# Ledger of designs, part 46: peptides against a protein of PDB entry 5EIB

Target 1, 366 residues: chain A of PDB entry 5EIB
Amino acid sequence: VDLEPGTMDSVRSGPFGQIFRPDNFVFGQSGAGNNWAKGHYTEGAELVDSVLDVVRKESESCDCLQGFQLTHSLGGGTGSGMGTLLISKIREEYPDRIMNTFSVMPSPKVSDTVVEPYNATLSVHQLVENTDETYCIDNEALYDICFRTLKLTTPTYGDLNHLVSATMSGVTTCLRFPGQLNADLRKLAVNMVPFPRLHFFMPGFAPLTSRGSQQYRALTVPELTQQMFDSKNMMAACDPRHGRYLTVAAIFRGRMSMKEVDEQMLNVQNKNSSYFVEWIPNNVKTAVCDIPPRGLKMSATFIGNSTAIQELFKRISEQFTAMFRRKAFLHWYTGEGMDEMEFTEAESNMNDLVSEYQQYQDATAD
Target 2, 366 residues: chain A of PDB entry 5EIB as posed
Amino acid sequence: VDLEPGTMDSVRSGPFGQIFRPDNFVFGQSGAGNNWAKGHYTEGAELVDSVLDVVRKESESCDCLQGFQLTHSLGGGTGSGMGTLLISKIREEYPDRIMNTFSVMPSPKVSDTVVEPYNATLSVHQLVENTDETYSIDNEALYDICFRTLKLTTPTYGDLNHLVSATMSGVTTCLRFPGQLNADLRKLAVNMVPFPRLHFFMPGFAPLTSRGSQQYRALTVPELTQQMFDSKNMMAACDPRHGRYLTVAAIFRGRMSMKEVDEQMLNVQNKNSSYFVEWIPNNVKTAVCDIPPRGLKMSATFIGNSTAIQELFKRISEQFTAMFRRKAFLHWYTGEGMDEMEFTEAESNMNDLVSEYQQYQDATAD

## One batch from the design tools (peptide; aimed at target 1 Q126 G337)

Design b2_p18_5 (made by RFdiffusion4)
Pose (drawn by RFdiffusion4):
Structure b2_p18_5 (pose): chain A 366 residues (1-366), chain P 18 residues (1-18)
Amino acid sequence: as target 2 above (366 residues)
Amino acid sequence: SSAEDRRLAEAKARREAS
């Protein structure tokens, strides 16, 4: 789905571009120009029922639908504006299905548009209310990993998407292969989301590799465990050691000692017990899958529900406030008939989200 | 009419009035 028609061509000319159902391409003529109001209201509303028709068709041909997963950026107009409209319409029509999103957060280091904080805040507001799980993929973190760790002086979207694809493969492994833990979206959600609004996850993986060089050695289980908890291996630009984990899901892929995995996971939990909330006993679940990802014999994927994610929302909120106080470019949004109070409503909801993460960060069992 | 439909209709009316 895109409002921009040129997106259809690039996907089809891609390696697996012909495998998609031709009828499932739903596109507009213009597209939003980084205007969330255009995406949602204006233009996305024009296009959205066509998308829902396709969604309804894919759903009726499902033996037992688990739910939906949406990939989109929060900084633009279509993936953000229309994407959250689609989510709201799907929530109305399929209220008992899990909604899961892979949402990329904007960063000034990657994109040169100052309205991106507007678009992201209006979107975060929708996701807080309407999604069950959201993987926070931070362009800030992706750029820093490429620039500082992978030593790519000029990171491209291809460089960033290599990190995203490795992450998406890792976090969906329990859904795609036989296993006991978090095998479906609802079971994953019940294990990861103690409070409905706090469903923004921090993904990480190990080893971090630059695409096309080179290999190995394969990591030891200790090396995997330590790296997957490392702040430098997170896809969200937050220091996990600045907050506390409410829940964690760890996924080890490849051939390895299940005993050694157990010992190392127990080791990181009790050496660093102060970083795991004490009022949620046994809040770290571990899954092993025998099939490694491509190019690797061993890998680990980390999914964290950490109070430290408030740093991501504080950064967006600060940029949003800096722009919104000067009312810059606000007429671009209200020109599409959007209420200015929707900006204030979204800002308040995001700041409320930050306060809630802090409340549980300071909470004690006593 | 759903709450989201009403929200879309109101936004459209404001835009057309302008």

Design b2_p18_5_s1 (made by RFdiffusion4, then SolubleMPNN; from b2_p18_5, 12 letters changed)
Fold by OpenDDE base, seed 5:
Structure b2_p18_5_s1 (fold): chain B 366 residues (1-366), chain A 18 residues (1-18)
Amino acid sequence: as target 1 above (366 residues)
Amino acid sequence: MSKLEKEIEEARRKREAL
């Protein structure tokens, strides 16, 4: 789905364009112009029914519909505005199904789109209410991984999207290979989300290795485990050491000893025990899939529900507040039928979410 | 179970019952 036709042509001409049914390409002509309100109230509202018709058709074709997975950017008007409209409409029609998102967070290091803080804040407001699970994929963190860890001097969208694809492949491993931990979206939500509003995840993927170091790096369970829990490996721009893990899932892929995985996962929990809440029993879950990712002998994927995710929301909120106080560009949103009150409500709800994460960070078992 | 553990368990049960 896109409000711009050129994106669909790029997907169709791509190496995987034939995987998607032609009738499942729904697109507009005008785009959202990086405006959430165009995506949500005007251009996106004109297209949403056509998307819902496709969603219904595909849902009826499912033997067992678990839920929906949306991949979108929160900086752009289509992904943010139309994406959240679509989430709302799907939630209304399928209230008993899991809503899962891969939400790409904007960064000034990656995009010069000045209104991204508005689009992101308005989107987060919708995601808090209408999603069950949200993987926070932060362009700030992806850029930093590419630059610092992968040693890419000038990271591209291709480099960032490679990390996104690896992460998406990793977190969906248990859904795609039967008999694993979190084999369904509902079970993942039960294991990962102790409180309904606190459903924003920090993903991570290991191994991350620069081209120059690939030949010197051993792929071992200890090294994967160590890298996966490193703050520099997080694909959300927050430091887990500034918060506490509510829940963690680790998904190992490849031929390895389950015993060694369990030993290393116990060791990393014990070493980092101060960064876990003590009042959620068995809050770390581990899965091992014998099937490695393409081109690797083994990998590990991390899913963290941490109170440190508030750093990401604080960054967005600070940027939002700095613009909103100046009433900068507000007329572009209000001109599309949006009320200025919705900005204040979205800011308030995101600040409440930050406060909730802080409350659970400071909570003791006593 | 602390009060918080009960709230977590209730939140889990509500989600399993959906």
Scores: peptide ipSAE 0.050, ipTM 0.694, DockQ to the pose 0.018
OpenDDE base, seeds 1, 2, 3, 4: peptide ipSAE 0.023, 0.020, 0.000, 0.018; ipTM 0.410, 0.594, 0.381, 0.507; seed 4 fails the geometry check

Design b2_p18_5_s2 (made by RFdiffusion4, then SolubleMPNN; from b2_p18_5, 15 letters changed)
Fold by OpenDDE base, seed 4:
Structure b2_p18_5_s2 (fold): chain B 366 residues (1-366), chain A 18 residues (1-18)
Amino acid sequence: as target 1 above (366 residues)
Amino acid sequence: MSELEKKIEEARRKKAEL
């Protein structure tokens, strides 16, 4: 789905364009112009019913519908505005199904789009209420990984999207291969989400290696385990050491010893015990899939529900507040029929979420 | 009509008045 035809044509002409049904390409003509309000109330609202018709048709073809997975950007008007509109409409029609998202957070390091903090804040407000599971894929973190870890002097969208693809492949491993931990979206939610609003995940991937170092690096279970818990391997720009893990899932892929994985996972938990909440027993789950990812002998994917995710929301809130205090660019949103109060409500709800994470970070066992 | 539908209609109305 897109409000611009050009993106859809690129997907259709791409190496995998033929795996999608032609009738499942729904697109507009006008775009959202990086405006959440165009995506949510105007251009997106004109297109959403056509998308819902496709969603219904595909849902009816499912023998057992678990839920929905949306991949979207929170910086752009289509992904943010129309994406959150679509989430809300699907939730209304399918209230008993899991809503899972891969939400790409904006960064000034990646995009010069000035209004991205507005689009992100308005989107987070919707995601708090209308999703069950949200993977926070932060362009800040992706850029920093590309630049610092991968040693790319000028990271491209192609480089960032490669990390996104690796992460998405990693976190969906248990859904795609039988006999794994969290084999369905609902089981994932039950294991990862102790409180309904605290459903934002920090994904991480290992190995992350520069092209020049790939040939010389032995991949071992200890190295994967250490890298997976390293803040530099997180796809969200948060330091886990500044918060506490509520829940963790680790997904190992490739031929390895389960015993060695369990030993290394126990060792990393014990070394980092101060960064876990003490009042959630057995809050770390581990899975091993014998099938490695393409081009690697082994990998590890991390899913963390951590109170450190508040650092991401604080960054967006600070950027939002800096513009909103001056009412900068608001006329583009109000001109699409939005109320200025919707900005204040969205900011308030995101700040309440930050406060809730902080409360559970400071909570002790009784 | 859902609360969301009301918000969409209100936004469309406000846009048409501008």
Scores: peptide ipSAE 0.436, ipTM 0.927, DockQ to the pose 0.924
OpenDDE base, seeds 1, 2, 3, 5: peptide ipSAE 0.358, 0.358, 0.023, 0.360; ipTM 0.905, 0.906, 0.493, 0.906

Design b2_p18_5_s3 (made by RFdiffusion4, then SolubleMPNN; from b2_p18_5, 11 letters changed)
Fold by OpenDDE base, seed 4:
Structure b2_p18_5_s3 (fold): chain B 366 residues (1-366), chain A 18 residues (1-18)
Amino acid sequence: as target 1 above (366 residues)
Amino acid sequence: MSELEKKIAEARAKRAAA
């Protein structure tokens, strides 16, 4: 789905364009112009019914519909505005189904789009209320991985998208292969989300590999385990040492000893025990899949529900506040029918979420 | 009409009046 036609042509002409049904390409003509309000209330709202018709058709063809997965950017107008509109409309029609998202967080290091903090804040407000689980794919973290770890002097969207694809492949491993932990979206939510509003995940991946490098270092289980808990391997720009893990899932892929994995996972938990909440029993889950990622002998994917995720929301909130105090570009949103009150409500709800994470970070087992 | 549908209708009405 897009509000611009050109993106759909790129997907159709791509190496995997044939896996999608032609009738499932729904697109507009005018775009959102990086404006959340255009995506949510105007151009997106004109297109949403045609998307819902496709969603209904595909849902009716499912033997067992678990829920929905949305991949979208929170910096743009289409992914943020229309994406959150779709989430709301799908939730209204399918209230008993899981809503899962891969939400790409904006960064000034990656994009010069000045209104991204508005689009992100307005989107997070919707995601807090209308999703069950959200993977935070942070362009800040992706840029830092490309620049610092991969030593790419000028990271491209192609480099960032390679990391996104590796992460998405990792976190969906348990859904794609039978007999794994968190084999369905509902079990994932039950294991990862102890409090309904605190459903934002910090993903991580090891090994970090550049696009086009065929020289994949063969990592050991100890090296994978250490790297997946390293802040430098996180796809969200947060330091886990500044918070506490509520829940963790670790997904190992490749031929390895389950005993060695369990030993290393116990060791890393014990070493990092101060960074876990003590009042959630059995809050670390491990899965091992014998099928490695394409081109790798082994990998590890991390899913963390950490109170450190508040650093990401604080960064967006600070950027939002700096613009909103100046009323910068507000006329672009109000001209699409928005009220300034919607901005203050979104800011308030995101600040409440930060406060909730901090409360659970400071909670002790009495 | 849902709360969301009301907000969409209001936004469209404001845009059409602007």
Scores: peptide ipSAE 0.284, ipTM 0.872, DockQ to the pose 0.901
OpenDDE base, seeds 1, 2, 3, 5: peptide ipSAE 0.222, 0.167, 0.113, 0.033; ipTM 0.859, 0.823, 0.713, 0.605

Design b2_p18_5_s4 (made by RFdiffusion4, then SolubleMPNN; from b2_p18_5, 12 letters changed)
Fold by OpenDDE base, seed 3:
Structure b2_p18_5_s4 (fold): chain B 366 residues (1-366), chain A 18 residues (1-18)
Amino acid sequence: as target 1 above (366 residues)
Amino acid sequence: MSELEKKIEEARAKRAAA
């Protein structure tokens, strides 16, 4: 789905374009112009019914519909505005299904779009209310991984998208291979989301290895375990050491000993016990899939529900507040029929979310 | 109409009046 035709043509002409049904390409003509309001209330609202018709058709073809997965950016107008409109409409029609998102967070290091803080804040407000699970993929973290860890001098969107793809493949492993931990979206939500509003995940991936070092790196369970808990391997720009894990899932892929995985997972929990809440029992879950990812002997994917994720929201909030106080570009949104109160409500809800994370970070076992 | 549908209609009406 896109508000621009050119993106759909690129996907259709791409190496995987034929795996998608032609009728499932729904697109507009005008684009969102990086404006959430165009995506949510005007251009996107004109297209959303056509998307819902496709969603219904595909849902009816499912033997057992678990829920929906949306991949979108929060900085742009289409992904943010129309994406959140679509989430809301799907939630209304399918209230008993899981809404899962891969939400790409904007960063000034990666994009020059000045209004990204507005689009992100308005989107987060919708995601808090209308999603069950949101993987926070932060362009800042992706850039930093590419530059610092992968030693890419000039990270490209292709390099960032490679990390996104690896992460998405990792977190969906349990959904694609039966008999695993979190084999369905609902089970994932039950294991990962102890509080309904606190459903924002910090994903991580291992191994992250520079091209020059790949040939010299041993891939072992201890190394994967260490790396997936390393703050430098997090796809969200927050430090887990500044918060506490409410819940964790680790997904190992490749031929490895389950015993060794369990031992290493116990060791990393014990070593990092101060970074876990004590009042959630059995809050670390582990899965092993014998099928490695393409091009690797083994991998580990991390899913963290951490109170440190508030650092990401604080960053967005600070940027939002700095713009909104000046009413910078606000007329672009109000001209699409938005009220200034919607901005204030979105800001408030995101600040409340930050406060909720902080409350649970500071909570002790009574 | 859902609350969302009302908001969409209100937004469209405001845009048309501007």
Scores: peptide ipSAE 0.285, ipTM 0.885, DockQ to the pose 0.919
OpenDDE base, seeds 1, 2, 4, 5: peptide ipSAE 0.185, 0.271, 0.080, 0.120; ipTM 0.839, 0.875, 0.730, 0.773

Design b2_p18_6 (made by RFdiffusion4)
Pose (drawn by RFdiffusion4):
Structure b2_p18_6 (pose): chain A 366 residues (1-366), chain P 18 residues (1-18)
Amino acid sequence: as target 2 above (366 residues)
Amino acid sequence: SFPFVHKHAFHAKPPAPV
């Protein structure tokens, strides 16, 4: 789905472009120009019922639908504006299905548009209310990993998407292969989300590799475990050691000692016990899958529900406030008929989300 | 594990005529 028609061509000319159902391409003529109001209201509303028809069709041909997963950026107009409209319409129509999103957060290091904080805040507001699980993929973190760790002086979207694709493969492994833990979206959600609004996850993986060089060696289980908890291996630009884990899911892929995995996971939990909330006993669940990802014999994927994610929302909120106080470009949004109070409503909701993460960060079992 | 919470659809206000 895109309001921009040129997106259809690039996907089709891609390696697996012909595998998609031709009828499932739903596109507009213009597109939103980084205007969330255009995406949602204006233009996305024009296009949205066509998308829902296709969604309804895919759903009726399902033996037992688990739910939906949406990939989109929060900084633009279509993936952000229309994407959250689609989520709200799907929530109306399929209220008992899990909604899961892979949402990429904007960063000034990657994109040169100062309205992106507007678009992201209006979107975060919708996701807080309407999604069950959201993987926070931070362009800030992706750029820093490419620039500082992978030593790519000029990171491209291809460089960033290599990190995203490795992450998406890792976090959906328990859904795609036989296993006991978090095997479906709802079971994953009941294990990861103690409070409905706190459903933004920090993904990480090890080893971090630059695409096209080179290999190995394969990591030891200790090396995997330590790297997958490392702040430098997170896809969200937050220091996990600045907050506390409410829940964690770890996924080890490849051939390895299940015993050694158990010992290392127990080791990181009790050496660093102060970083795991004490009032959620046994809050770290570990899954092993025998099939490694491409190019690797061993890998680990980390999914964290950490109070430290408030750093991501504080950064967006600060940029949003800096722009919104000067009312810059606000007429671009209200020109599409959007209420200015929606901005204030979204800002308040996001700041409320930050306070809630802090409340549970300081909470004690006493 | 935790009890699952079913959410109700949440929307932006409709656009005003302009």

Design b2_p18_6_s1 (made by RFdiffusion4, then SolubleMPNN; from b2_p18_6, 8 letters changed)
Fold by OpenDDE base, seed 3:
Structure b2_p18_6_s1 (fold): chain B 366 residues (1-366), chain A 18 residues (1-18)
Amino acid sequence: as target 1 above (366 residues)
Amino acid sequence: SFPYVKRKAYHYKAPKPV
């Protein structure tokens, strides 16, 4: 789905274009122009019914519909505005199904789009209410990984998207291979989301290795375990040491000892015990899939529900507030039929979410 | 005009030295 035709043509002409049904390509002509309100109220609203017809058709073809997975960016008008419109409409029609998102958070390091804080804040407001699980893929963290860890002097969208694809492949491993922990979206939600609004995940992936260092790096369970808990490998721009983990899932892939995995996972929990809430028992879940990712002998994917994720929301909120106080660009949103009150509501709900994360960070076992 | 930053010319800003 896109509000621009050129993205669909790029997918069709790509190496995997033939795996998608032609009728499942729904696209507009005008695009959202990086305006959330164009995505949500005008251009996106004209297209949403055609998308819902495809969603219904594909849902009816499922033997067991678990839910929906959306991949979108929160900085652009299509992914943010139309993506959140689509989430709300799917949630209205399928209230008992899991809504999962891979939400790419904007960063001024990656994009010069001045209105990204508006698009992100308005999107987060919708995601808080209408999703069950949201993987926060922060372009700031991806950029920092590419630059610092991968030693890419000039990261590209290709480099960032490689990290996104590795993460998506990692977190969906349990869904794609039978007999795993969190083998369905609902079990993942039950294990990862102790409080309904606190469903924003910090993903991480190991190994992250620069091209020059790949030949010298051993792939061991201890190294994977250490890397996936390292703040530098988090794909959200927050430090887990500034918060507490509510829940964690670790997904190992490849041929390895379950005993060694369990030992290393216990060791990392014990070493980092101060960074976990004490009042959620058994809040770390581990899965091992014998099937490695393509091109690797083994990998580990991290999913953290941490109160440190509030740092990401604070960053967006600060950028939003600095623009909104100046009434910058508001007429472009209100001119598409959006109310100015929706900006204030979205700002408030995101600040409430930050306060809720802080409350559970400071909570003790009674 | 709305700041139509055409995505095609995303010049990655070099990380500002923190």
Scores: peptide ipSAE 0.057, ipTM 0.482, DockQ to the pose 0.017
OpenDDE base, seeds 1, 2, 4, 5: peptide ipSAE 0.013, 0.043, 0.030, 0.035; ipTM 0.385, 0.455, 0.418, 0.436

Design b2_p18_6_s2 (made by RFdiffusion4, then SolubleMPNN; from b2_p18_6, 8 letters changed)
Fold by OpenDDE base, seed 2:
Structure b2_p18_6_s2 (fold): chain B 366 residues (1-366), chain A 18 residues (1-18)
Amino acid sequence: as target 1 above (366 residues)
Amino acid sequence: SFPYVKRKAYHYRPPKPV
């Protein structure tokens, strides 16, 4: 789905364009122009019924529908505005199904789109209410990984999207291979989300290795485990040492010893025990899949539900507040039928979420 | 005009083997 035809033509002409049914390409002509309100109330609202018809048809063809996975950006107009409209409409029609998202957070290091803080805040408000699981993929963190860890002098969207695709492949491993922990979206939610509003995940991937160092690096379970818990490997721009993990899932892929994985996972928990809440028992889950990702002997994917995710929301909130107090560009949203109250409600709900994460960070076992 | 930053053309780089 896109409001711009050129994006759809790029997907069709791409190496995987043939994996999608032609009838499942739903697109507009005008685009959202980086405006959430165009995505949510005008251009996106005109297209949403055509998308829902395709969603119904594909849902009816499923032997066992678990839920939905949306991949979208929160900085743009289509992914943010139309994406959250679709989430709302799907939630209304399928209230018993899991809503999972891969939500790309905006960064001034990656995009010069001035209104991204508005689009992100308005989107986060919808994600808090209408999703069960959200992977926070932060363009800030992706850029920093590409520059510092991968040693790319000029990171491209192709380099960022490569990290996104590796992460998406990692976190969906348990859904794609039988006999795994978290084998369905509902089991993942039960294990990862102790409180309904606190469903925002920090993903991470290992190994992350620069091209020049790949030939010299051994892939070992200890190195994967250490890198997976390193703050520099988090794909959300938060330091997990500034918060506490509510829950963690680790997904190992490749031929390795289960015993060695369990030993390394126990060792990393013990070394980092101060960064876990003590009042959630058995809050670390480990899965091992014998099938490695393509081109690697082994990998590990991290999913963290951490109170440190509040750093991401605080960054967006600060940028939002600095624009909204000046009413900067607000007339472009109100001109599409939005009320100024929707901005205030979205800011309030995101600040309440930050306060809730802080409360659970400071909570002790009674 | 709305601050429409033209998305730099998607230079599709073929996926590197992960």
Scores: peptide ipSAE 0.044, ipTM 0.457, DockQ to the pose 0.016
OpenDDE base, seeds 1, 3, 4, 5: peptide ipSAE 0.014, 0.047, 0.014, 0.032; ipTM 0.401, 0.460, 0.438, 0.450; seed 3 fails the geometry check

Design b2_p18_6_s3 (made by RFdiffusion4, then SolubleMPNN; from b2_p18_6, 9 letters changed)
Fold by OpenDDE base, seed 2:
Structure b2_p18_6_s3 (fold): chain B 366 residues (1-366), chain A 18 residues (1-18)
Amino acid sequence: as target 1 above (366 residues)
Amino acid sequence: SFPYVKRKAYHYRAPKPV
């Protein structure tokens, strides 16, 4: 789905374009122009019914519909505005199905789009209410990984999207292969989301491989475990040491000893015990899939529900507030049918989310 | 006009094996 036809043509002409049905390419002619309100109330609203018809058709073809997975960006107008409209409409029609998102958070290091803080804040407001689980893929973190860890002097969208694809492949491993922990979206939500609003995940991946350096260095289970818990490997720009993990899932891929995995996972928890909440029992889950990712012997994917994710939301909130207090560009949103109150409500809800994360960070076992 | 920053040319490259 896109409001621009050129994106769909790029996907269709791509190496995997043939895996999608032609009729499932739903696109507009007029893009959202980086305006959330165009995505949500105008251009996106004109297209949404056509998307819902496809969603219904594909849902009816499922033997067991678990839920929906959306991949979108929060900085643009289409992914943010229309993406959240779709989430809302799908939630209305399928209230008992899991809504999963891969939400790409904007960063001024990656994009010069001035209104991204508005689009992100308005999107986060919708995601808080209408998703069950959201992977926070932060362009800030992706850029920093590319630059600092992968030593890419000028990170490209291709480099960032490589990390995104690795992460998405990792977190979906349990859904794609039988006999795994979190084998369905609902089980993942039950294990990862102790509080309904606190469903924003910090993903991480090991090994981080640059496109040029296939370091065929067979990482060991200890090295994978250590890298997976390293703040530098997090795909969200927050330091888990500044918060506490509510829940964690670790997905190992490749032929390895389950015993060694369990030992290393226990060791990393014990070494980092101060960074876990003590009042959620068995809050770390580990899965091992014998099937490695293509081109790697072993990998580990991290999913963290951490109170440190508030750093990401605070960053967006600070950027939002700096614009909103000046009423910068608001007329472009209000001209599409929005009220200034929707901005204030979205800011408030995101600040409430930050406060909730802080409350659970500071919570002790009474 | 709304501050539309055209995305830098998205060169779709085939996913390398991850």
Scores: peptide ipSAE 0.065, ipTM 0.467, DockQ to the pose 0.016
OpenDDE base, seeds 1, 3, 4, 5: peptide ipSAE 0.013, 0.025, 0.025, 0.046; ipTM 0.394, 0.409, 0.400, 0.473

